# Peptides against a protein of PDB entry 2N1D, part 12

Target 1, 169 residues: chain A of PDB entry 2N1D
Amino acid sequence: EVKVKIPEELKPWLVDDWDLITRQKQLFYLPAKKNVDSILEDYANYKKSRGNTDNKEYAVNEVVAGIKEYFNVMLGTQLLYKFERPQYAEILADHPDAPMSQVYGAPHLLRLFVRIGAMLAYTPLDEKSLALLLNYLHDFLKYLAKNSATLFSASDYEVAPPEYHRKAV

## One batch from the design tools (peptide; aimed at target 1 V114 P124)

Design b1_p13_2_s4 (made by RFdiffusion4, then SolubleMPNN; from b1_p13_2, 4 letters changed; failed a check: the pose's geometry)
Amino acid sequence: WEKAEELPVTFDA

Design b1_p13_3 (made by RFdiffusion4)
Pose (drawn by RFdiffusion4):
Structure b1_p13_3 (pose): chain A 169 residues (1-169), chain P 13 residues (1-13)
Amino acid sequence: as target 1 above (169 residues)
Amino acid sequence: FYNSGEPFTVDFD
């Protein structure tokens, strides 16, 4: 199976997010302003601002769109805990206009890369095509971890009260 | 298979 090194700079964050959901019994039931799409656009324009190009412009642009669609096909199904089902239906009902790539903010973005390596093991392309994909994915994760101090806000996870657990049982 | 490093996984169940 494909061995992909998830940024060790973000591993404490991954464990932190998991720790909050499972151990700390905290849930993310609110729409974040720092959202995945905004970070995607930020990274997409970042590569352009350093070196204004046409050939790499659409490359970064559609790869970012790829992450967007990849995230959309996994967010509610593959990137979600069973304990997040209540908050999912809650946020979806309260804010039916807002995309999930926005309301769940940056902490849920890292989950995509965790699961996508597994699913791409069942769809094995050659090393070269996969290398270009992982190249840009790792490049994004490098930038993601670089600005992660002002990027991720796991502190918004609030402990789910017993009345709220009634929606999980 | 391609190898960039040791993998890491998170259980979402």

Design b1_p13_3_s1 (made by RFdiffusion4, then SolubleMPNN; from b1_p13_3, 8 letters changed)
Fold by OpenDDE base, seed 3:
Structure b1_p13_3_s1 (fold): chain B 169 residues (1-169), chain A 13 residues (1-13)
Amino acid sequence: as target 1 above (169 residues)
Amino acid sequence: MIDTGESFYVDMS
C-alpha cells in the first residue's frame, strides 16, 4: 500500500479534532478564516521564497494543484465525520458551485493525508512519479507541522446548536 | 471508496 507518514507533531491534533467533533459535538466554523486554497498558496510562496530553481517551482505548483483537486474530490465522501454531514449539505445547498477548498480549512486538509494513500493506491502512477509525489506530500506535511500553531486551534470550532443535533442524529 | 469511520486513525506508536 501507499503510506503517507503524518508528522508526530500533527498526530495529536487528529485526536483533538476527532474529540471536538464526535465527542464534544462541535463544528469547524465555515467558511474557514483560512481556507485550503490560501494554505496551499502560502506553501507555494514559501517554497518560492527559498530560492528554488524554476523547474522545482513549477513542480510545486503542480503538486499544489494536485492536492487541491484531491481535496475537492474527496472532502464530501471521505473526509467528514457523520456529525459533519448536515453542515456539508448546507454548504452545498448555499454554494453549489464553490470548490470545497475555498470553504474548508486546515483540519480537513490534514484529514486528506490520512486517506490519500489509499486513493493513490488506485491511481495508475509509475514508481518514479509516485516517489516524487510522496516526497512533495511529506514536504507539505512538514510545512503544516511547522505552522501548526497558527493552522490548528480548537477556537476555530463552535458548539453545534440544538437544531443541528436533531438533523445529525 | 473508503468511508470515514469514527476516527482518522494513525499509528501513534
Scores: peptide ipSAE 0.225, ipTM 0.787, DockQ to the pose 0.092
OpenDDE base, seeds 1, 2, 4, 5: peptide ipSAE 0.215, 0.218, 0.176, 0.214; ipTM 0.792, 0.794, 0.779, 0.795; seed 1 fails the geometry check

Design b1_p13_3_s2 (made by RFdiffusion4, then SolubleMPNN; from b1_p13_3, 8 letters changed)
Fold by OpenDDE base, seed 3:
Structure b1_p13_3_s2 (fold): chain B 169 residues (1-169), chain A 13 residues (1-13)
Amino acid sequence: as target 1 above (169 residues)
Amino acid sequence: MIDTGESFSIDFS
């Protein structure tokens, strides 16, 4: 199986995210102030600003595109807690043609990397390509850790109203 | 590993 290592700095956030949603019955505010598309764009620009070669720049763009695609495919089916399902349904109803990378933000993007390893195991990639991809995924996670103070905050969550709680549980 | 019993769960292994 393909293993994607989560930085130690971000593991506590995953626990806090879990606690906010499942135990405190809060919801991440949607649409996100900074959505997944924006985060990936910032990362790509960050990599480009470091003077990478043309080939590396192209590779970064492909990785960004890949992360976006995986997120959009997996968000609704694999990255949500049960309590978040009604919110997701409302988002689909209100924005049926919008990719979820334009709606959700950093916390849900981080959740992707908890699950993406299993999905990559079923992707027909040669060993060399897979190693390169993993390097970029770890590099991106390092970027998230570096910017964690601005990307991950409990203030981006809010207590769900009573009517929501009744239909979620 | 944190098993929430829901669609998403956390596994650090």
Scores: peptide ipSAE 0.229, ipTM 0.789, DockQ to the pose 0.090
OpenDDE base, seeds 1, 2, 4, 5: peptide ipSAE 0.227, 0.227, 0.223, 0.228; ipTM 0.789, 0.788, 0.790, 0.790

Design b1_p13_3_s3 (made by RFdiffusion4, then SolubleMPNN; from b1_p13_3, 7 letters changed)
Fold by OpenDDE base, seed 5:
Parts: C-alpha cells; structure tokens; sequence
Structure b1_p13_3_s3 (fold): chain B 169 residues (1-169), chain A 13 residues (1-13)
C-alpha cells in the first residue's frame, strides 16, 4: 500500500476521537460548524496567499478537488465507527442531496487520511505523479496540524441521547 | 447502504 504519514501531533486526536465515539458514546455535532468544504477552501486560499505560481495554484485546486471527491465517496462506507451509523442514516434522510463534505468536519476528514493510502495504491498514477500527490497530501496534513487547536475539539461532540443507544451498538 | 459499510478503525499499536 501507499504510505500516508499522519503527523505525530494529530495522532493523539485520532485516539481522542475514537474514545469519544466508541467508549464515551458521543457524536460529532452535525452539520459541522466548519465543514470539509470550508476547510479545503481555507487551505487553498492559504496556499495561494503564499505566492505560488499559476501552475502551483492549479495543482492545489486539483488536490483539493481530489480530497473532496475521495471524502464524499468514502465517508459512508469507510470512515464511520459502528456507533455513528444511525446518525449517518438520519443525515441521508434529512439531506439526501447534500455531499458529505458539506455535512461533516475536521475529525472525519482526518480519518480519510488513515484510509486513503490503500485507495491510492490502486489509482493509475506514475511514480512521479504519485510522489507529487503525496507531497501535497502531507502538506495538507501539516496544515491541519498547524490549525489543530481550532479544528479539533471535544466540545464539538455531544452525548448521544438514550433513544440513540437503542439504535446503535 | 450504510449496513454494507466497514467500521472505521485505527491501529494504535
């Protein structure tokens, strides 16, 4: 598989995220106050503000578009804990036409990078293109780490009501 | 659809 390295600063968050959902039986508040679309837009604007060339700006936009696409495809099938399934079903019922990148936020976006490596292994990319993509993905992860204080917080989660527990394991 | 999805997990070892 293709190795996507998660910054050490963000690894503890994955543990906290796991604990909040699976052990404390909490749910990330949806729709997210800051959704994936907004996070990716901020990243793209951040890169543009750093004086990148037109070609580099184009590349960033393509990477952002790719991340968004992967997220929207993988969220429902790859990125949810079992406890989150009823919540996802409710989202689909209430917002059937909304892409998940407009509903979910940073914690679930970070989960994507735990799984995206396996998907990239089956993409038809040459070695040079793959290396370039990986560089951008790692750059984005560094951006998430830099802004982790505002993007990742336990206060964005809430205790699931008792009736929810009857629907979820 | 959601019933056919895999549960997310992270290897923390």
Amino acid sequence: as target 1 above (169 residues)
Amino acid sequence: VIDTGESFSVDFS
Scores: peptide ipSAE 0.205, ipTM 0.773, DockQ to the pose 0.079
OpenDDE base, seeds 1, 2, 3, 4: peptide ipSAE 0.196, 0.201, 0.199, 0.194; ipTM 0.789, 0.770, 0.789, 0.790

Design b1_p13_3_s4 (made by RFdiffusion4, then SolubleMPNN; from b1_p13_3, 8 letters changed)
Fold by OpenDDE base, seed 5:
Structure b1_p13_3_s4 (fold): chain B 169 residues (1-169), chain A 13 residues (1-13)
Amino acid sequence: as target 1 above (169 residues)
Amino acid sequence: TIDTGESFYIDFS
């Protein structure tokens, strides 16, 4: 199995995220103030400012595109708790043509990296390519950890109203 | 590993 290591700084956020949604019955405010597309764009620009060569810059763009694609594919089917399903359905109804990377934010993006390793295990990549990809994924996670103060906050969640509870059964 | 009781689970391993 392909191992994607979550930085120690981000592990508590996954736990808090789980608690906020499933036990405290809160919802992440959507559409996100800082969506996945914007986060990935900031990362790409950050890498470009670090003096990457043209080839390395191209590689970063490819990784960003890949992360975005995986997120958009996996969000609805694999990255949501049961309590979030009505919210997701409402988003689909209100934004039928919008990719979820334009709606959701950092917490859900982080959830992707909990599961992406298992998905990569099924993708036919040679050892060298896989190692390179993993390096970029870990580099991105390090970026998320570095910017965690601005990307992850419990204030981005709010208590779901009683009406929501009734349709979340 | 945190068993969330749901399809999405948290696994740090």
Scores: peptide ipSAE 0.367, ipTM 0.882, DockQ to the pose 0.093
OpenDDE base, seeds 1, 2, 3, 4: peptide ipSAE 0.367, 0.363, 0.367, 0.365; ipTM 0.881, 0.880, 0.881, 0.880

Design b1_p13_4 (made by RFdiffusion4)
Pose (drawn by RFdiffusion4):
Structure b1_p13_4 (pose): chain A 169 residues (1-169), chain P 13 residues (1-13)
Amino acid sequence: as target 1 above (169 residues)
Amino acid sequence: DFEFDPDSDYADA
């Protein structure tokens, strides 16, 4: 299967997010202002601002759109814990206008790359096409980890009270 | 559902 190194800079964050959900029994039931799409746009414009180009402009643009659609096809199904089901229905009902790529903020973005390496093992392209994909994905993750101090806010995870667990059982 | 391995540095199957 495809071996993809997930940024070790973000590994403590991955364990932290998992620790919050499972061990700390904390849930993310709120819409974050620092959201995935905004970070995607930020990275997309970042590559353009350093070097204004036409050829790489649409390249970064559609790759970012690829991450957007990749995230949309996994967010509620493959990138979600069973304990996040109550908050999912809650946020979805309270804010039916807002996209999930927005309300779940940056902490849920890292989960995409964790699962996408597994699913892409069942759809094996050649090393070269996969290399370009992983190239831009790792490039994004490099930038993601670089600005992660002001990017991720796992502190918004709040401990789910027993009354709230009634929606999980 | 999402499953996470805290002991793996790789995104594999």

Design b1_p13_4_s1 (made by RFdiffusion4, then SolubleMPNN; from b1_p13_4, 5 letters changed)
Fold by OpenDDE base, seed 4:
Structure b1_p13_4_s1 (fold): chain B 169 residues (1-169), chain A 13 residues (1-13)
Amino acid sequence: as target 1 above (169 residues)
Amino acid sequence: DLVFDPNSDYSTA
């Protein structure tokens, strides 16, 4: 398994996210105020504004595209707690053509990095490419940590109504 | 180290 290190600043959030949903029975408000697409776009623009070379910019764009793709593929099957599945089903019904990167936000994006390592372990990447990718993933995670105050908040969650509980059991 | 697997069901209620 490929190890993707989560910044120490974000590890507590994973705990809080877990607690909010599984123990407090809350749901992240969807559609997200700031969706994954926008977060990735902001990151790309942030990297661009720092004066990276064209090659580096290209690499960032490819990484962003990759993260988005992985997120959209993995969200429904890999990144949701059981309690969130009815919500996901509703999202699919209401927004069948929308990629989940346009619906979900930072908390679920962070969850991707809990699972992405296992996926990367089975990708046909050479050692050098994998190392480079990991560096970019960690760089992105650092970006998330830097902006954690605006990206991760318990106020973006709300208590699920009783009718939802019946669907989630 | 990673903290939690989102696929894990930690619901106790």
Scores: peptide ipSAE 0.234, ipTM 0.807, DockQ to the pose 0.079
OpenDDE base, seeds 1, 2, 3, 5: peptide ipSAE 0.158, 0.194, 0.136, 0.186; ipTM 0.752, 0.796, 0.692, 0.789

Design b1_p13_4_s2 (made by RFdiffusion4, then SolubleMPNN; from b1_p13_4, 7 letters changed)
Fold by OpenDDE base, seed 4:
Structure b1_p13_4_s2 (fold): chain B 169 residues (1-169), chain A 13 residues (1-13)
Amino acid sequence: as target 1 above (169 residues)
Amino acid sequence: MLEIDENSDYSTA
């Protein structure tokens, strides 16, 4: 397993996210006000604005593309709590052709980084490339931590109605 | 990156 370290600043959010969904029976409001695509785009632009070289910009874009791809692949199968399944089903029905990176937001994106390490372990990357990728992933996570006040908020969740509870059993 | 499709419910622990 490849270890992707979550910033200490974001670890409490993972707990809060877990609590909101599983214990308080809340749902993240969808479609997200700021979706994964937007977050990744902002990150890429942020890196670009800092005067990175063309090679670094290319690397950032590739990392962003990779994160997006992994998110879209893994969201439905690995990044949802059981309680969120009915919501996901509704999203699929309402937005059948939309990638989940256009629907979901920062909390679910952060969940990806809890699981992505296991997936990277099977990715055919040499040690040097893997280390570089990990550095970029950690850099992105640091970006999320830096912007956590605007990206992670319990106010983006809402109590699921009784009707939903019946679906979620 | 490699696409992997696995089925599991998410858990932080």
Scores: peptide ipSAE 0.054, ipTM 0.703, DockQ to the pose 0.082
OpenDDE base, seeds 1, 2, 3, 5: peptide ipSAE 0.052, 0.052, 0.049, 0.041; ipTM 0.777, 0.781, 0.760, 0.709

Design b1_p13_4_s3 (made by RFdiffusion4, then SolubleMPNN; from b1_p13_4, 4 letters changed)
Fold by OpenDDE base, seed 4:
Structure b1_p13_4_s3 (fold): chain B 169 residues (1-169), chain A 13 residues (1-13)
Amino acid sequence: as target 1 above (169 residues)
Amino acid sequence: PFEFDPNSDYSTA
């Protein structure tokens, strides 16, 4: 098991996200106003603007690409609450060729980091590579925490209509 | 598909 540390600033959001979806029966508004692609792009640009070396920029780009890929792979299978399944099905029907990183936003991206550790545990990475990756993942999470006020908001959710409840598991 | 559970994460503090 690979431990991915979630910043303390973001842990309460996971609870709020859970509450909004499962207890308040709300849905994150899709397509996201700020999707995962844009968040990752902003992070990459943020890192570039900080005067990183070419090697560091390359590493950031690789990490961004990796996060995007993992998100797109895991969103539908591991990052959704049962209540969100009908919404996901609708998204797939309407946008069958769109990567989910272009549809979903920060809350679901944060969920990735709750589960990504398990995947990394079975990824063929040597100890050095894994440690480096974890450092970048934690760096990205710190970035999310720094921008949490703009990335995580209950106002991005809305109460699901009655017809949705009828088809939601 | 696996359903997300925030209480079963692999996160540390």
Scores: peptide ipSAE 0.184, ipTM 0.752, DockQ to the pose 0.358
OpenDDE base, seeds 1, 2, 3, 5: peptide ipSAE 0.169, 0.182, 0.177, 0.113; ipTM 0.742, 0.751, 0.750, 0.734; seeds 1, 2, 5 fail the geometry check

Design b1_p13_4_s4 (made by RFdiffusion4, then SolubleMPNN; from b1_p13_4, 6 letters changed)
Fold by OpenDDE base, seed 1:
Structure b1_p13_4_s4 (fold): chain B 169 residues (1-169), chain A 13 residues (1-13)
Amino acid sequence: as target 1 above (169 residues)
Amino acid sequence: DLVVDPNSDYSTA
């Protein structure tokens, strides 16, 4: 099993996110004020500004692209609580050609890392490649933790309206 | 520590 370690700083947020959606019946505001694409871009730029070599920069870009792809593939089927499914359906109806990485934000991106390990377990990567990938994934998670104050906030959620509740039953 | 499952409506300790 491929294990992706979530930083301890972010584990409480995953619980809060779960609570906001499932128990408080709130929804993350969509489209996100800062979408997954922008978060990944900021990370890539951050790494670039740290004086990475050309090779390291290339690797970061590949990892970013990979995270984006996995997110877009997994969001609808792996990363949504039941209560969020009507919202997702509305997004698909309104923006059928938009990748979900342009719609959703940090909370859902963080959820990816809860599930991505299982997905990677079925990916035909050699041991060295997998280790390298995991290192970058953990590095990215550390970046999220470092910027958690700006990326994760309950204020980005709102109480679902009554009409939504009717759809979600 | 609690572990959440984004694809479910529960979390486990």
Scores: peptide ipSAE 0.176, ipTM 0.791, DockQ to the pose 0.110
OpenDDE base, seeds 2, 3, 4, 5: peptide ipSAE 0.160, 0.173, 0.176, 0.162; ipTM 0.776, 0.788, 0.792, 0.790

Design b1_p13_5 (made by RFdiffusion4)
Pose (drawn by RFdiffusion4):
Structure b1_p13_5 (pose): chain A 169 residues (1-169), chain P 13 residues (1-13)
Amino acid sequence: as target 1 above (169 residues)
Amino acid sequence: PVHGPPEDLPPID
């Protein structure tokens, strides 16, 4: 299987997010302003601002779109805990206009890279094509971890009350 | 392709 090193800078955050959901019994039931698409655009423009180019412009642009669609095909199914099912239906009903790549904010973005390495093990391309993919993915994760202090806000996870657990049972 | 054991990470269910 493909061995992909998830940024160890973000590993404490991954465990923190997991700890909040499972151990702390906290859920993320609110729309965050710092969302995945905004961070994607921020990174996409960042690569352009450092070096204005045409050839790399669309490259970063569509790779970002790739992360967008990759996130969309996994967010509610592969990147979600069973305990987040109540908040998913809640946020989806309360805010049917808002995309999930927006309401779940930055903490749910890291989950994509965790699961995408496993799914891409069942779809094995060559090392070179995969290397370019992982190159840009790790480059994004490098930037992601760099600005993570003002990027991730796991503090928005609030402990789910017993009345709310009624939607999980 | 790139082969190796998977990294140890918290599960997502």

Design b1_p13_5_s1 (made by RFdiffusion4, then SolubleMPNN; from b1_p13_5 with V2L H3V L9V)
Fold by OpenDDE base, seed 4:
Structure b1_p13_5_s1 (fold): chain B 169 residues (1-169), chain A 13 residues (1-13)
Amino acid sequence: as target 1 above (169 residues)
Amino acid sequence: PLVGPPEDVPPID
C-alpha cells in the first residue's frame, strides 16, 4: 500500500472543503485566483531558492510536472464531488483546451493527495523511484501546510444559486 | 467514469 500522509494541519481543511461543497452546497470560485500551476511554480521556485543542486532541481521539476499531470488527469473523474460536476462541465465548455491545473486551485489540489497513493500503487515504479517520489510528495504537502493561510480560505467559496441546484441533482 | 471522493464522510486519508 502506497500511503501519502496528509499533514494534520491540512486535514481540517479537507473536512471544511467537503462540508462546504457537499453539505453547504457551495462552489469554489473558478477560475481560481491562484491556480494549481502557480502553486506548483511557487513550490519549485521555493525549492530552487534553497540551494538545490542540479540533480535536485531536476527532480523538483519532474515532481512538479508529475503532480500537474496527475491533477489534470484525475480532476474530472476522481477529485470532484457530485455537486461540482455541473460547474466542471461549464468550465470545460468555457475553457475547452485549458488544463484544469490552470483553472482549479489549492483545495482541489489537496484532494489529489488523498487519492494519489492509490494511483501510485498501480504505477510501475521501482522502489527507489517510488521512495523519492513519496519524499517529494510529502515535502510538497508540507509546503502546502506551511502556506495554508494563503492557499485555503472559505471565502473562496460561494453559495450556488438555485438554478445551479436544479442541474446538480 | 466519474467516481469522486467519498461524500458520506470527509476524505482525509
Scores: peptide ipSAE 0.354, ipTM 0.900, DockQ to the pose 0.101
OpenDDE base, seeds 1, 2, 3, 5: peptide ipSAE 0.346, 0.275, 0.326, 0.316; ipTM 0.897, 0.878, 0.891, 0.891

Design b1_p13_5_s2 (made by RFdiffusion4, then SolubleMPNN; from b1_p13_5 with V2I H3V L9V)
Fold by OpenDDE base, seed 4:
Structure b1_p13_5_s2 (fold): chain B 169 residues (1-169), chain A 13 residues (1-13)
Amino acid sequence: as target 1 above (169 residues)
Amino acid sequence: PIVGPPEDVPPID
């Protein structure tokens, strides 16, 4: 089993996110003020500013690209609570060709890391590549935790209107 | 198929 450990600092957010959506029937405001693309870009720039070698810089770029790809693949089918599906449908209608990494933000990105381990278990990666990837994934999660104050906020959610509830059943 | 996060408990792991 490929296990991606979520930083303890971020686990409360996963709980809050879960509660906001599934129990309080709120929706994350879309498009996100800070989308996944920008978060990943900031991370990459942060890593580059720390004096990465060419090889390390390449690795960061590949990891960012991979995270983005996984997010875009998994968002619609793996990362959304049932209550969010009508919103997703509207997003697809309004942004038919936009990758979801340009629409969704940090909370949904964090959800990816809850599931990505299981996905990686079915990915044909050699041990060395997997270890490297896991290191970067954990490094990225640490980055999210470090910047959690600016990335995660309940104020980015809003109560869904009654008409939304009717189509979310 | 659509398989979202668990909804009965918060997905923290």
Scores: peptide ipSAE 0.410, ipTM 0.914, DockQ to the pose 0.104
OpenDDE base, seeds 1, 2, 3, 5: peptide ipSAE 0.398, 0.362, 0.374, 0.382; ipTM 0.911, 0.903, 0.905, 0.909

Design b1_p13_5_s3 (made by RFdiffusion4, then SolubleMPNN; from b1_p13_5 with V2L H3I L9V)
Fold by OpenDDE base, seed 4:
Structure b1_p13_5_s3 (fold): chain B 169 residues (1-169), chain A 13 residues (1-13)
Amino acid sequence: as target 1 above (169 residues)
Amino acid sequence: PLIGPPEDVPPID
């Protein structure tokens, strides 16, 4: 089992996000004010500013690219609650060629890390590569926790209109 | 296919 530990500081956000969507029937405002691409870029720049070596910078870039790819692959199929599917369909219709990392933001990105461990469990990675990846994933999660005040807010959600409820699962 | 996170409980590790 590949375990990706979510920082305790971020677990309440997962709960609130879950509650906002599934119970309160709200939707995260899309496109996100700060999308996944931007968050990952900020992280990469943050790591760069810490004086990483060329190799470490390369590793960070690869991790960022990997997170982005995983997010874009998993968002539609693994990360959305049923209530969010009509919104996703609308996004696809309006932005057919846009990667979801340019549309969605921190809450959905955080959801990725709840599921990514299971995905990695069936990914053919050697022990060393997996350990390095996990280290960076946890490092990134720490970064999200450090910046949680600017990345997560219930004010980024809004009550879905009645018209949406009629088409929502 | 669309699966999504569990909805009966909050998705936490």
Scores: peptide ipSAE 0.334, ipTM 0.894, DockQ to the pose 0.112
OpenDDE base, seeds 1, 2, 3, 5: peptide ipSAE 0.287, 0.284, 0.275, 0.297; ipTM 0.881, 0.880, 0.875, 0.885

Design b1_p13_5_s4 (made by RFdiffusion4, then SolubleMPNN; from b1_p13_5, 4 letters changed)
Fold by OpenDDE base, seed 3:
Structure b1_p13_5_s4 (fold): chain B 169 residues (1-169), chain A 13 residues (1-13)
Amino acid sequence: as target 1 above (169 residues)
Amino acid sequence: PIIGPPEDVPPIE
């Protein structure tokens, strides 16, 4: 079993995110003011500035690339609530060639880590590589928790207009 | 296929 533990500090945010979308019928403002690409870049730079060895720096880059790839693959099919689907369709129509890591932000990235464990279970990784990956995933989640005040805010959501509600039903 | 996160409960572990 591949288990990715979400920090306790971030679990309340997953609840708030869920409530904002599914019960309050709000939408995360797109494009994100700070997209997934930027968050991952900041993390990589943060790790590099900590005096890591060349090998550790290389590993960070690979992890960042992997997270980005998984996010871009999974966002549209596995990370969106039903209410968000019309918004996603509009984004695809307006920017068909743009990776979603350049459009979406921290809340949707955090949702990835709720599901990524199951996906990794089907990925052909050796035991050593998997252990290393899991360590970096948990390290990244710790980074998100440390910066949660700037990355997660209900003010990044807005009430969907009546026109959107008709499309979402 | 689109599955998405569960909507009847918050997506917590």
Scores: peptide ipSAE 0.305, ipTM 0.887, DockQ to the pose 0.112
OpenDDE base, seeds 1, 2, 4, 5: peptide ipSAE 0.267, 0.057, 0.182, 0.053; ipTM 0.869, 0.761, 0.843, 0.755

Design b1_p13_6 (made by RFdiffusion4)
Pose (drawn by RFdiffusion4):
Structure b1_p13_6 (pose): chain A 169 residues (1-169), chain P 13 residues (1-13)
Amino acid sequence: as target 1 above (169 residues)
Amino acid sequence: FTPPPLLDDFELP
C-alpha cells in the first residue's frame, strides 16, 4: 500500500483534533471564517505571486480544484466521526446555503490527506504520476503547516453537553 | 484497480 508521510508538523494537530472529538468529547458546531476553500485560494495565489506564470497558474489552479472535489467526495462520509453526525445535520440545517468546505474550517482539511492515501492504495497508478500528485499535495501541506499557527483553530471545539448527546444516541 | 472500502467513521492512524 502507498506509504505517504503525513506532515509531522501537523501530527500533533491531528491527534489534537482526534483528542478533542473522542477524549475531550468536544464537537465543532459552528461555521469558521478561516475555511478550506479560502486556504486553497490563498495557496493557489501564493504560488502565483512568487512567480507569475501561465503554465504553472492553471496547474496550481486545477490541482487546488482537485483538492476541493476530493474533499467534497470525502468530507461527510470518509472524513467525519460518528459523533460529528449531530453537528453535521445541525449545521447543514441551520446553514443550508453554506458549503461544508467552509463551515468546518481548517481542522477538517487535514483529514483529507489521511484518508486519501488509503483510498489511493486501491487505485494504484505508477510512481511517477503519483509522485507529481504527492509533490503538490506535500507542497500544499508544507505551506499549510507553515501558516498553521494562524490557520488552525481547534479551540473552537466545545464540549458537547448531555442534551446534545441525545442527538448522537 | 479495485474499489476502496468505505468507512462509516473516520480513523486516525

Design b1_p13_6_s1 (made by RFdiffusion4, then SolubleMPNN; from b1_p13_6, 4 letters changed)
Fold by OpenDDE base, seed 2:
Structure b1_p13_6_s1 (fold): chain B 169 residues (1-169), chain A 13 residues (1-13)
Amino acid sequence: as target 1 above (169 residues)
Amino acid sequence: VVPPPVLDDFVLP
C-alpha cells in the first residue's frame, strides 16, 4: 500500500466537505470558479517562480499532468458522494466532452488524494520514481494547505433546490 | 493511469 499523507490542516476540510454535502444537502457550485486545471497551473507557476532547475520544472509539469489525469479518471467513479450524482449527470449532459478538471474545483481535487494511494500501488513505477512522485504529491498538498483559505470555502457551496432533492431520492 | 474501481460513495479517510 502506498501512503499519501494529507496535511493536518486539510483533514478538517474533508469533514466539512462531507458535512456540507451529505448532511446539509448542499452542492459545490459548478462549474467551479477556480477549477482543477487552474489550481494545477497556479501550482506549476508557483514552482517555476521559485527558481527551480529545468529538470525540476519538467518534473513538476509531469506531476501536474498526472494529477489531472488521475482526477479526470477517478472523479466520476470514486470521488463523489451519492448526493452529488445527479449534479454530475447534469454536468455530463451539458458538457459531454469536457474534462472534469475543467468543471470541478479544490474540494473534489483534495478528495483525490484520499484515494490516489491505492491507485499508485498498482503502477509499475520503480521505487525511486515512486518516492519522487510521492514527494511531489506531498509538496502539492502542502501548497493546497498553504492556500486553503482561498481554495476551500463553504461559500462555494449552495443549498440544493427542492427539485434536486426530489430527483436525488 | 490505472482505471479505478467504481465506488458507490466517497469515504472519508
Scores: peptide ipSAE 0.089, ipTM 0.744, DockQ to the pose 0.498
OpenDDE base, seeds 1, 3, 4, 5: peptide ipSAE 0.033, 0.035, 0.078, 0.032; ipTM 0.701, 0.715, 0.738, 0.690; seed 4 fails the geometry check

